# Designs tried in a protein design run: peptides against a protein of PDB entry 8BZL. Part 323

Target 1, 228 residues: chain A of PDB entry 8BZL
Amino acid sequence: SYDRAITVFSPDGHLFQVEYAQEAVKKGSTAVGVRGRDIVVLGVEKKSVAKLQDERTVRKICALDDNVCMAFAGLTADARIVINRARVECQSHRLTVEDPVTVEYITRYIASLKQRYTQSNGRRPFGISALIVGFDFDGTPRLYQTDPSGTYHAWKANAIGRGAKSVREFLEKNYTDEAIETDDLTIKLVIKALLEVVQSGGKNIELAVMRRDQSLKILNPEEIEKYV
Target 2, 242 residues: chain B of PDB entry 8BZL
Amino acid sequence: SRRYDSRTTIFSPEGRLYQVEYAMEAIGHAGTCLGILANDGVLLAAERRNIHKLLDEVFFSEKIYKLNEDMACSVAGITSDANVLTNELRLIAQRYLLQYQEPIPCEQLVTALCDIKQAYTQFGGKRPFGVSLLYIGWDKHYGFQLYQSDPSGNYGGWKATCIGNNSAAAVSMLKQDYKEGEMTLKSALALAIKVLNKTMDVSKLSAEKVEIATLTRENGKTVIRVLKQKEVEQLIKKHEEE

## One batch from the design tools (peptide; made by RFdiffusion4, then SolubleMPNN)

Design b1_p28_7_s1 (from b1_p28_7, 16 letters changed)
Fold by OpenDDE base, seed 4:
Order: sequence, then structure tokens, then C-alpha cells
Structure b1_p28_7_s1 (fold): chain B 228 residues (1-228), chain C 242 residues (1-242), chain A 28 residues (1-28)
Amino acid sequence: as target 1 above (228 residues)
Amino acid sequence: as target 2 above (242 residues)
Amino acid sequence: SEFEEIEKKWEEEKKEMLERLKKEIEEE
């Protein structure tokens, strides 16, 4: 009788609950992150907002702090918990260290949180992957990815969710120094990448842009259409 | 120790939380609850279960609960779970009011409960709450609002939605008949009766089987009113005449 | 496959839990 411990090693060394949480992520809406020279861009597939649903409540891109934002794929309720904890940590860091968090710092915090939920017998893993983007205080743009296991890595560009494979393949082919030479080109790259998996064009894309020394800007559909 | 592990919500091999899905399935067999957002108000309409004639207290609302002066909710699912969650909503709202000296924004109250629901899907020894809720409210940030939450801790804002029995059919009807930007509370009430009549699969809708609450603004104050049986009867009669 | 067995077990557990939940709702 495998003790119904939530996350245990299989005889062959697998953490099945973590793997299954990864499957939950793969069912999530696609998210894309790209690091430009002086810009970071997050794009997410808008789930067709059910008729009569308020679009405001379906956002998958959120600010963690003034200099950091996150997109996720997987369980929305799980993501909300992670976001809330990350926001608290960002504020705490500002109060205690008197500087905003680095993107790596907050990524590591989130990763550590996720990892702890894989190790506790009384908790299931978070069913989310996240793309975390922002600027360090020195003005360096950063992109990180986390998964349900609590691993994290820095990326130039990456994707998560249902269409992640196709989007990553696109990014691998098209992410060049020329493709990110300008802010507009970087935005265009993200849109093009998402269009590999999103059928209904710019109307079904949520896009967030953070430029150096600027706050997070969520682009409206009209602004997105200019890049299409 | 072993008893706690059996109730823990875990991922299936395909990444599904079956305990949450089962809770949602159970809610699908509960009485129907509708919410409709109008330009001048928001309403909840709920199926009333057969009041045993011997019950002394006509529970004014079996399924609609006032949360604070600016919010109400309706519940579909396990009554005991509903009681716990509605009590928690009231406590959260009260604590916020005491702390900030202003009423809690509608979405924040919904989110706070949803975080609790989510926790019951993630921590060992806990089961998901077998309850979905519709929330109606007003705040200075977004005006009139309608939210739906489920056992997973997910929520969303809606112009109109339904939970419980035949919710899919109800939602389909709402999508067809809801006129965006032109919905008055009067029209919303008529729509609610129309949809309930269809979803309850009764030849004649009885006012005894329907609870309706409206939330409006009068003189800068929120007014939450449960419709009297006579008012509901008039709405039903009007629907039958059309 | 191990996957099919696990899936079958989950379906059985699903059925049991659903029946229990239905019973709880009906008894209310």
C-alpha cells in the first residue's frame, strides 16, 4: 500500500505528484516571455472570455512589484497564492533591505516556496509554472521560469502552457540580436510567437511590457493590433 | 495519521484535481442559483427547496445570505459547508471594516474566501468545500458586481451566470437573452424568472420555490432586499402572460 | 499499462466519492 503521502518517491525515483502537476501546467493557457535589450515582454493566450464574463477577472499577467511581473500557466487559484506571497516578500524586502528585489531574488523565493510544497507530506505541489520578468536595480532586464518542482532558470526567451512547445520552437528559430534590437521588434517577436498557437489574432492575446525605468504597461487590443 | 492522507486532494496522472471536480459535480445536483448584473442593480435568484410545512421558521432565505451592507451571496452545494463559508465571509468583511474603517471591496472579499477554498484543495487532511457561490455587491471601485467562485478557489466576474442544477442550460439561455448595456433590473428579474422556469423543469414556477434578492443604490447607500412572495408571484405571472 | 491501472483506480475512487457526495446532498 503506497502510503498516500502526497509527494513520495517512486521506486524508480520519480516524484509523481510533481510530474502530474507539470501535466496540469501543460493544460494551461500559453504564456510567453522575452527579454529584449531594454525591455521585457510577457504575452499570454487569452482564454476566450466566456460570454458574460468580466475580462478584468481573467488576467494572467500580474505585477509582483514595480520592477517585476509574472505570467503563469496552470491552476489559477494556485497561482494567486504564489502571487500574494511574492508580493508580500517584495514589500518586505523593500522595507528591510531598502531596495527592490532583484528578479532572481523573487524567483528564488517563489521556487523555494514551490519546492517546500513538494517536500511536505501534507501538501500537494503547486500546479503552476511561471514566467517572471523585470528589471534589476542596475537596469538589467531579466527573465526567469519556475515549474511545480521549484526549479528555476534564467532565459532569454521561453514559453509555458499548452502551446509552449510550438512557441519555444518558434523562439529558438527567431530569437536573434536583430529580432530584439528595438523595443518594438521585441514586442513583435512575442506577438508572432503567440500567434503560432493562438488562432484568433491579436484579440486573444494579453500583452504586458516593462521598459527600463518604466512601470508595467498592459497593452490594449488596439495597441497589439499595431504590431500584427 | 492515515486518515488525513486519504482526504488530501492530489493530482491525477493527467494533472486533474479529481476531488475538486467531484465537488463541482456534486454542486451540479444542488438547487439552481442565478446571478444577473444590471445597469441599476444586481440580483440573485435561487431555487428554494421544499420547505417542510412543519418547519416553524420560514427561513427568510435558505440560499441567499447577507454578508455585509454592500454584499450578498447565494450558495449551491453542501449546506454545512455553505454555512461555514458564509460565516467566514462575514468575519472577513467585519475584520476588514474594523481594520480599515471602510467596507471591504467586493473582489477582495471574494478573493479572500477563494484563498481559503484553494487551501482546502492543497493541504493534507482537508477536502474541498462542496460549495459554489454567487456574490453580488457594490463598491466605489467597480460599482455593481457579480462574482462566481467554485471549490477550486477560482473565481470570475460575470454579467450573468448560473450554478447548480442545469447550470449549463441556464448559462446558454442567459447568453442568448442577456442584452449587454441595456439590462435594467426589471429586465434582469424577468430574465431570472424565465431561466429559472426552464431550469427547474417545472410546469409552473411557484413563488414558494424561488428566492430573489436585489442589490440597488438609493441615496448613496446600498440596499439589499429579498423580494416578497407576492412580488415574485407577480413576476411569475408576468412571465406566463408573455 | 501502469497508467491505465492508475486511471481505473481514480475512476473508481471518483465514483465512490461522487456517490458519497450525492448522498450527503440528498440527506440535506
Scores: peptide ipSAE 0.019, ipTM 0.621, DockQ to the pose 0.321; fails the geometry check
Fold by OpenDDE base, seed 5:
Structure b1_p28_7_s1 (fold): chain B 228 residues (1-228), chain C 242 residues (1-242), chain A 28 residues (1-28)
Amino acid sequence: as target 1 above (228 residues)
Amino acid sequence: as target 2 above (242 residues)
Amino acid sequence: SEFEEIEKKWEEEKKEMLERLKKEIEEE
């Protein structure tokens, strides 16, 4: 039972449970996020779905609200809890404030949730990192990343999971104003970045796109292949 | 089994709260933060360690947080803990303003957070916050103020102090160079650069690696300003020329 | 000392938790 889970400092000032949760994230499927000019794109490595698994049930990219979506790396069950709480908060915010959450707001909420699980007895840290993308009500595209510790930062582009290092190295080299000049180029950048770590091309990539004033669109394999 | 759930922070046989000490150790590895009180203002200077090309343009200081119109803080330690505490500081300040129709006095805000920190060292099921804070502020009671708080919930007022990496060396330098009663904001800025140049684990101090905020009074209003990179570059250049 | 015993038990518990976490990741 996790009722004994305590995150305590080591003599050297480390929170080992948080560090171990970060190791869990590194074993997760790779996820990539890129902020374009008027587009945000999430891409995730598809695990070989067992023949009997409904592909629809294992979505690694989830909408939190109409204007915000999230990809994650790490423990799927942990991610589900975070996603559900974030969705409730997004809905609550719409009801109480009469406006959708900003991407920063919901990121901070998720970050605070994660942090609390690093500080309370009977709880372990969440074994997930998340890429949170969306649009603020003013139409500004945003990308945030969170880790198991509850830290968060805004990014132009980032990656999480097992292939994150290679993907980030690719993005550091290839993320330019020219590379994100159009929506299509931005999508292509994400696909190319994922192809650094994903074998067998577009069939093993899940891609979601959110354009300004549009809902989240998940691209089908055929649409992905057009960019490759 | 449940016994461990109830006691995260316990006394050692020697009467030490090791979890608090270990939290302080974590802070010792964090980027350096300085605070200096002057006659005409107060400043925070913080080391910026994470410069990533893919970071979105950080318009706001990574380590310096505005709390209200009259106060700001800098943090050393676990970033996620810092985010929680800085948010709580903002909430406390806001609630006070709403309740009393005046800004919270600086020391009262610091004390309120310190009580929370202390609670996280005493109550079962919680760990200490791995964060020290420097607070700068102005109020009508004491004027310009600088405070430091640690994971234990202890705090103190300071003329100049440092937290984070090489803080002991920085404090020693501040003690040597700080002139009580004669410190201008200009001289404080110069002192901050001097101390950071010696305490940061970098071969050369650059404006990209330093964040500075000043708190001043202009026309009876508090002004909190983050220095632009060009201004920091000028300060570094002046230091190198001396 | 009681403190040392607590530390030892905690280190064992940490190890068990880590192993469980690893197993959960391998099963996903």
Scores: peptide ipSAE 0.015, ipTM 0.540, DockQ to the pose 0.024
Fold by OpenDDE base, seed 3:
Structure b1_p28_7_s1 (fold): chain B 228 residues (1-228), chain C 242 residues (1-242), chain A 28 residues (1-28)
Amino acid sequence: as target 1 above (228 residues)
Amino acid sequence: as target 2 above (242 residues)
Amino acid sequence: SEFEEIEKKWEEEKKEMLERLKKEIEEE
């Protein structure tokens, strides 16, 4: 009997498959997002890439469009599906609507997609949480988080994955207007936040920066070390 | 052999739809939402549970959604399900407006969503939405209106009602204190604070934990307003002085 | 965990319901 893992309500009103997907996220590498004044920053814990693995193929930070980036925690294979669909939607929006997607729009799209996978009988929830950052066409920086259930909220700063609790506690203490006064300070804040849970310093951090009217920039290890 | 998809909401031998009942149980653990109809307006009051320092300033209520110029709703239950349903409500309202060049009547919008909810209880491969909604609105047919809908797709009009945590106790209190025909929006706001203070599992009601929206008519237009924190504080203070 | 026990009970209930439904269909 193929136990079709059906997302159904328990007698106590729980969606266990969604809760279990959230546990899968908690086992994932830590990701952090911070919204600055004119910058958005994503940071991710690098898993020790096996010596023979091409580091280029294990990116946990990806562009969805020119103005939107996403980091995720959880199942990489699940993330690829979400990323691909989001990219298609961003392109479709550009074709049908003269303006690029807002960060909220694409977040809502991703959230709706995730939610559908919690209701479909032939599907399990996505085992991913995502941090989605970018700029709206008016130049406003945005940060959103989504979870396996398909919920989403806007944040000033947030973290997902294994070390998320510790990173959030750090951000709650250290996220101030002064701490994000400059782009460099914002980047430093993200790095410091990740260093709460990442061992061996800046070499194990992937960092992406998006500034107003600029493309996504992934910092190299040398650039990250300048901030630590 | 009709392969009943194991994921289909099916009747028990006793004729119960357990998935619907379990969805309702999930809603019972959600934050409290109140709706009160007055002679001069309608209000929603909702418990705000997620107060995070890092949360971006929510321009609009976390639990209260504007649907169109004449309607708003509040949600108890699964937030992701709520987002899907509130989006659908907006789409239905927009399509109606485009087709008929008039705003959708309140009950028709509620019914349209309830049909969708019902379908998710009947069709194979679907689970019920883990969401109950309160709807407030105004239309030219019935004036100010308050509706409640549940995961089954059932709905009803109400003078005052509650969904979510301690809803039964809240409804009992509303029945006792609601004065039919004499309810002003001001008195409704006071009643909402009174009920929330007793039904929320908090020792002290604070303005940070309560969202309130009012729907009124001004100069022949519907006005939907979310109360500012200071206004909510004043309501709480007034209640404490009484 | 308490949750695992609840889930197990639910799966057992589902199985019983499905078996009853199969019998009803076979008798029809």
Scores: peptide ipSAE 0.017, ipTM 0.485, DockQ to the pose 0.026

Design b1_p28_7_s1 (from b1_p28_7, 16 letters changed)
Fold by OpenDDE base, seed 2:
Structure b1_p28_7_s1 (fold): chain B 228 residues (1-228), chain C 242 residues (1-242), chain A 28 residues (1-28)
Amino acid sequence: as target 1 above (228 residues)
Amino acid sequence: as target 2 above (242 residues)
Amino acid sequence: SEFEEIEKKWEEEKKEMLERLKKEIEEE
């Protein structure tokens, strides 16, 4: 009998494998997302790129489509599977519906995928949480979070990973209408939030910005330092 | 506890995949493999542990596998797992070539295998592959490339890296001696010998115990060449004279 | 871009391959 991965309820109603997958997320690098007025910003703690590693291959922020991007915390290989499936769905949607996905639609797709992996006797949950940001066709900025259980919610701002608690506490105190009044202020808010947990300043932050009707832009370290 | 050490890869209470970690531990006992990216080429250098005179030399190498005309890999870990994965790499590359009438991009081949590796960490009844790979290649998109993948399905691009026995020490040495932007294939070969000499648990480095392959571009074609024993001997001799 | 199209096709093929692999794993 092959020992199958079993996600089962405990006597007290807990799904241990889901809870343990959440612990894997807590060990991941910190990611933060903030929704501004006409901008969405993702920031991620750069793992110190090992000397001699190609930074291109260490990206934690990826585009799912022209109007949607995602950051994650947890198992990188698991994230790659989710990203690939999401990208295919975005493309399929464009082909079949002739419109890009809404941020909610693709979030729901990802959430459903994760949820299915919590019910299969032959699968373990995905060890990732994700921040999904983008613009709907009407120009509305959106931020969603998913967890290993397959739950999802819309947020104004949120954080995941190792430093998420500290970053969330910062955001709860500092996310105001004034703090997101401009695109630059919104970017600054994300940077300040990450600096609560990231050592050595702007060099260890990856920042991506999506503005209304614009493609995803990854800021270079010099651009980040201008906000710090 | 023992329940999480089962054949099925599941999360521990601490969020760890112990079967993946154990697979990585097994790789630490395998022969050393090095990869170094240069401006004019890329190389793999691997320790030969099983030197049997009766081994049919018809194979490209013991530890270095040609994947297609533009890519090769080296393996550290369980030989049977390595054979399965290298065969799969060849099949993926061939299917791509047949479908698109062009060679598969290097990173795409790496990611294809990494997704397979990841699947074996997520699906029940399967164990992780006890193998890490170094990939060298050339494509029209990124030129010369070096990648590393592990049992988890993670991968990364590297200028220089090491897998297998004493890999941490080797990586430390590479970090010290690798000159970014100034690395020639000749200097890379010398560096490979230097690192292997220090990391291999042998009293003297011999050409019989080292396999080296280079990937270069000549006249618009990729050339993958395994160095002859005499060439490796010359490299070792040169290192001993310095 | 041509590269994006190739990447898209690759991701589709990759999806199909992974789905096949998943089915094979589930059938085992």
Scores: peptide ipSAE 0.000, ipTM 0.553, DockQ to the pose 0.019; fails the geometry check

Design b1_p28_7_s3 (from b1_p28_7, 15 letters changed)
Fold by OpenDDE base, seed 1:
Structure b1_p28_7_s3 (fold): chain B 228 residues (1-228), chain C 242 residues (1-242), chain A 28 residues (1-28)
Amino acid sequence: as target 1 above (228 residues)
Amino acid sequence: as target 2 above (242 residues)
Amino acid sequence: SEEEEIRKRWEKEKEEMLKELEEEEKEE
């Protein structure tokens, strides 16, 4: 009995399982990404960590490699699978090509993985969208977004998750060359964008910064408050 | 005839995995399992429901399983599923030890099983495991640890948590009474008895209905010990006298 | 509850979808 692809076209041409996976993403915590001149910034809405929960196990921002990091919205368990495969690919690329992956390359890899899960028999789509940021070897900052369908695009700024619409509207109005003129202004832009949907200020924001030729830095709450 | 596997977990129109939610609901009816992290150890406390006099007392624990020398777990949910997963945990831990000549880090063992659980929610022909687990352990990286995992393959680290019947009420009590930074294993044991006494649908807590395991460090070695019934009786008695 | 109604609706839709898929498989 061939497990037929559960992701099938509707009579009207819709892939309902992909659309429904997108609904799962919309229920996820909000994430925002902004590309600056020499900086990329990811911000995520901190879900109220239960008082007795270890915060280290609830991270929504992760490094894929030294030059690439990812935030996601949607199913955490699904995200873990994607992250693990992406990390393996980044390492494999370094070994085989002797260079780090480009942000586009790893995004395309993730997108292809997601797409295969929309077409493969007996598999459901990944219930995640991702913001992938980093620097190419030439020092160019990049921001990409992927969705459950396996589509991907490059962005100057974007948002995913439950507050994505409001955050995007804010970014569309406020993303200017002046607003990203400095690293600090870029960070401030991300924080302001998240504050459109996140209550109680910097305590409920996770922020990661990657500067040119620097490793990923996760800002502590005190550092975030300096920008609020 | 290309039969669609009707058992495949799919998204609802609202983006929910109902098969996972239904598995979690089944766990809500299982016996209560509690975990508490202390400064000097970590414990599991579990409700024992199968008090059949004819059960060969050889069952060291009904719901608490030793995984390796540094880790144990408790289970809530479908017993058959629990047995499969606990065996898998042991195999993963053993394979790691053989490969690296070191015990598997606690979180890595938890994650490995969670990836399996997740796969059973994503691949056709499979159903979610109807089991949540609490893990206690020690490793050189993070010291004493407590984790919880669910049928989705999600997990988290905890200072104290509960799964199974009345878990929400138990968690609320733990939030109220857990003293961060001041929790000794002795105080954790007392707290476990207090919470179980209130969350178990029994008028009086009896030692025969409670299993408790502690994980401590003695002389640079991990010691996993299941409390004897007499020790549990003493804990209950102490609670009743407070 | 509204959630129970949604669940019931979804289970029905799922069953209908599975039936449609089974019928399409018979026609191939």
Scores: peptide ipSAE 0.041, ipTM 0.612, DockQ to the pose 0.055; fails the geometry check
Fold by OpenDDE base, seed 5:
Structure b1_p28_7_s3 (fold): chain B 228 residues (1-228), chain C 242 residues (1-242), chain A 28 residues (1-28)
Amino acid sequence: as target 1 above (228 residues)
Amino acid sequence: as target 2 above (242 residues)
Amino acid sequence: SEEEEIRKRWEKEKEEMLKELEEEEKEE
């Protein structure tokens, strides 16, 4: 039955559809996440919004709940499905458990969803990686990454998308306790990391900040330019 | 069982969804549709290719569909797919109205359909819809709106955009001539005629080959109107005199 | 075009994978 043929092992043990979904992610706009001491920061490369396009509809950083945000790289339509499912789960958790989700919990939920789409007949993998950031109820900042395979890991800093390699190399060299000592330094670190791959400065960066016990704040271009 | 596998949208080694790209290519050969957002309204203009004299004149625009009292769409691509999607849009809008006793916000309707489109790119035994849509609408949240969606389930809001044949050239012209913040519905109509005249593969633009719908607000109500042939003729004539 | 070559390569690879899967299903 051909419905079985979507995600199969190759003779050498590869899940090609998962690997190819990862290639779709690599074509996506670059996203970066950094965990600070009391802050989490997401940055995304703004594709030059077509002159006639409404910027409101091109957001790559979204809230999943009051305490959790997500950026993604890859297929925008696939991401929307994941975001919607995650939002429903966050609300369900608040209703059933009477507490907000932990960042790990919602990451695991998203990862499990992705994994099921790699194993279920008649489904292709999601063509997205995600950076999930937020605060646990105890006030601990968290950063997680998921990929098309449904794996997830906790990170201090990470990047996804087309410029991810260069951004990661920058973060590996520059992520220190001193570099994240303050909220402003953490924001600067994210901006500097994105500037490794983004041409023409702060106008091409979307930046979101979540501080402890605060809602997601998207920085305007003028606020970003203050950090360049 | 074998026939379903050949239709399943899968990733290429380069991470491309070729079935989606092929659907988009098919749309590139469809008649041109454009949308323009103005300060006082929004419009759709579409190329009418099938001028069958025997088509009952009572037919609302061949390519422009009223979705509800506050929204309309135009379609480029496979007619059968378009009919399915436009019916689904109407059903979604009706269900929302019944459930919430308010009209569905424009972006929510667009998103709901885009999720369906996306599903047809992800689930086995399904092919992408060979249809792109332009949506025009009004809601209390954002006022007049214009959206575009494609076979992938991607969508975006636009001030002006084009789908179908010569869409790239049309978009280029719109970028040049669209004046942000100064666009009246009257100027938008003139711009639509200008763009269609250059992008349609016809020697002379005629009112028979162009469908135009406007969405305006009058006395706190949305008014969706398809322009009469005589009105389109006047717009064409005015363009030829300039 | 490079895109057409990639497409042809992918179509060939897809056909090969489908044949391999058909052979595996016959052995089960």
Scores: peptide ipSAE 0.029, ipTM 0.606, DockQ to the pose 0.052
Fold by OpenDDE base, seed 3:
Structure b1_p28_7_s3 (fold): chain B 228 residues (1-228), chain C 242 residues (1-242), chain A 28 residues (1-28)
Amino acid sequence: as target 1 above (228 residues)
Amino acid sequence: as target 2 above (242 residues)
Amino acid sequence: SEEEEIRKRWEKEKEEMLKELEEEEKEE
């Protein structure tokens, strides 16, 4: 049985499987990333966890290394594969190179992985976009985005998933030097951006903060409510 | 039974590689890239389509990539494919430098990548790269050089050429205005602006929508420079005054 | 839509390619 799931060019030059993977991302819950001066912040829309689901198992924000974390929109199972591969690469880099990965390096690795899955006949694209944030060893905060095609860019702020358009429009209007002047203001900006698309306030937001020389901190609902 | 990995790129009954042709069609919808060879340098000019307010200031051009100290390229087509190919170009150039203690000749770098592109059209389980490249470079063998490569793995040297959107029209204009043997980098820059102004589907050419890089030789060293927005604005203004 | 026509054309072309490949596998 020839696996029909081949990413091939259409007669008009389209990679439909990549486009369809992008549609899968658009159906995903919204994720937001913002780069502050000395902070990076990721926020995601919490899907209503079924009453019987362990909330601990449905994390949309994951550490890749001590200095890098990722949020995603799209297929959770696909994201798990990417996260695991990225974690292995981060550890391998630490073993082979004395320094931790740069945020750009690990983003490029993830992007290359995604791209490779768009070229192999026996594989479909990953149905995920990712926001990758962290600090380089020099203390510079970074934010990158990747899509199912394997494209990546650096951003000051960005959003992915179902509410991404509205959130981006908000960020385009409200991302200023004044709005990111402090860590607290940066966190508030992310929360306000998510509230454009998330119903019922801070209870449906997962927020992660990474400061320079600090580990990833996931804020609890009570901490998030302080910023609303 | 060798599981023939479903050959993505096969010959049609007419002997056509449709996946390669379709990849070329995809490139036709990409932003325009121009290359012009001058007596005293080479340039790349590329359309910048993705201007987003929240995009971090990319220190380097979005569509023009430095490969090594003596070469740069511009890409038309799928950005992710472009990133893979530009990374491969850098790796090939680095390996050559380490092995031979000399920079890779421009044509050899282009050929090495073209062999990879060709392989992606021949081996099962792979699709062609949806990317055409323009290469600019300098080496001691041929001096300033401009090359073009396509998804098939074919390449050629050019005095002036264009890839991406409206490339055929751009090439026609270049053929008309390119003065063989008399082309200075200054005149090449003016020609690039003239052609882009006519080929870009924009009512007004703005500096924010155009990236230009020049490759020159200064004091026996290659200098690759991306023009500042103000410099591009001045070129556009000069064109509008003519 | 133009996209649907393109998709239908490609699906036909893909099916033809797959049939040709299956025939080649039977001849080997």
Scores: peptide ipSAE 0.019, ipTM 0.527, DockQ to the pose 0.023

Design b1_p28_7_s3 (from b1_p28_7, 15 letters changed)
Fold by OpenDDE base, seed 4:
Structure b1_p28_7_s3 (fold): chain B 228 residues (1-228), chain C 242 residues (1-242), chain A 28 residues (1-28)
Amino acid sequence: as target 1 above (228 residues)
Amino acid sequence: as target 2 above (242 residues)
Amino acid sequence: SEEEEIRKRWEKEKEEMLKELEEEEKEE
């Protein structure tokens, strides 16, 4: 009777279900996040939308609140659960604290949620990593990454999913103060980073931009092509 | 001790949810269901496998369920699971209507069920639902809509799609013949018959083996209609004459 | 019924999968 706790330590101290959930993330479409000076940018690889599929339903970038956005890699259904809970928390925070969440706060909430699913009996880990970007109330741009284990860290730039290694290598080489000096340069950096792993140019990229004191803007393909 | 039911869906070493994949495989053996979005309506067409002449109850539709006044769905997979999920869809739609005094938007209903499906893939002691669904609907936000959901809790909007037996072949045919922006409900019906005729493992398509429902707008109201057998016969006959 | 057969196959495959996963976890 495999009444075994879903996530247990191996004799050597491994949480195999967490590691396997990370493998699910690695199979996911690539997502990239970059923090600029006064801008945060998320980019995701568009899965080739099946010819008959509505593109609207394939979006991998979503708003959590007016000041926070998230991209993810891994299981879309798992991501939806996390997104919904995060949105509820953002609204709850506004009601109770009378201030929007900080990007760190909501990241920590998501991370804690994920961690609980690694420790709770009868639950599997979430098969998602997330890039969470936004602005704190003081106007500071933030980028965080979370994984299936519930860890989180702040980044200047990062990538998740199947092409993450190549994208990260690109970002490590090309992320400089000069490369993020302007909003346009920051956007260009994200596009260039994604083009390392995305075939067929700007048509296969979804890009979201949040500027200081502005709402999330999803760029259309024509706008993306201006940077390519 | 909450017996962790051996039924919990877990990740493989490769990061796959095999229980979900196996549920999808099981659905691949179920009767074919098609959905096609047109400019003036949306339709579901489903294979009827259980033609028991002795079934007294004219099951209005074995595979097509009215969810509310603005939405219907078709199911492929385990009938018992389908019954549970279709009932849940109706309950969700009713609760929303009571709470907000307006019909639930189509995508929200689909998403609500998909969250339930997802939960059955994540929580211990539960198995995935062995059911895929096609949803047709109308709302004021997006007009006519077609959605597909699977056992994982994933969903997507479609112009045309297929679930169940020979779904891959059906989708291929739909991709070839679907004319974007020019699809009328009449053309969609003809396309549905064409695809079913090729994808159903039958020597000859008969009206008894096909259920078709259309969703249209008349005078600012949604009309969900199951085609009569005679209407389906006419569609089949027309296809045979072309 | 076809549905019962599908269910039985799925349950069997599930048991086999769980067994394989357990064996893999023992070999690691």
Scores: peptide ipSAE 0.016, ipTM 0.592, DockQ to the pose 0.095; fails the geometry check

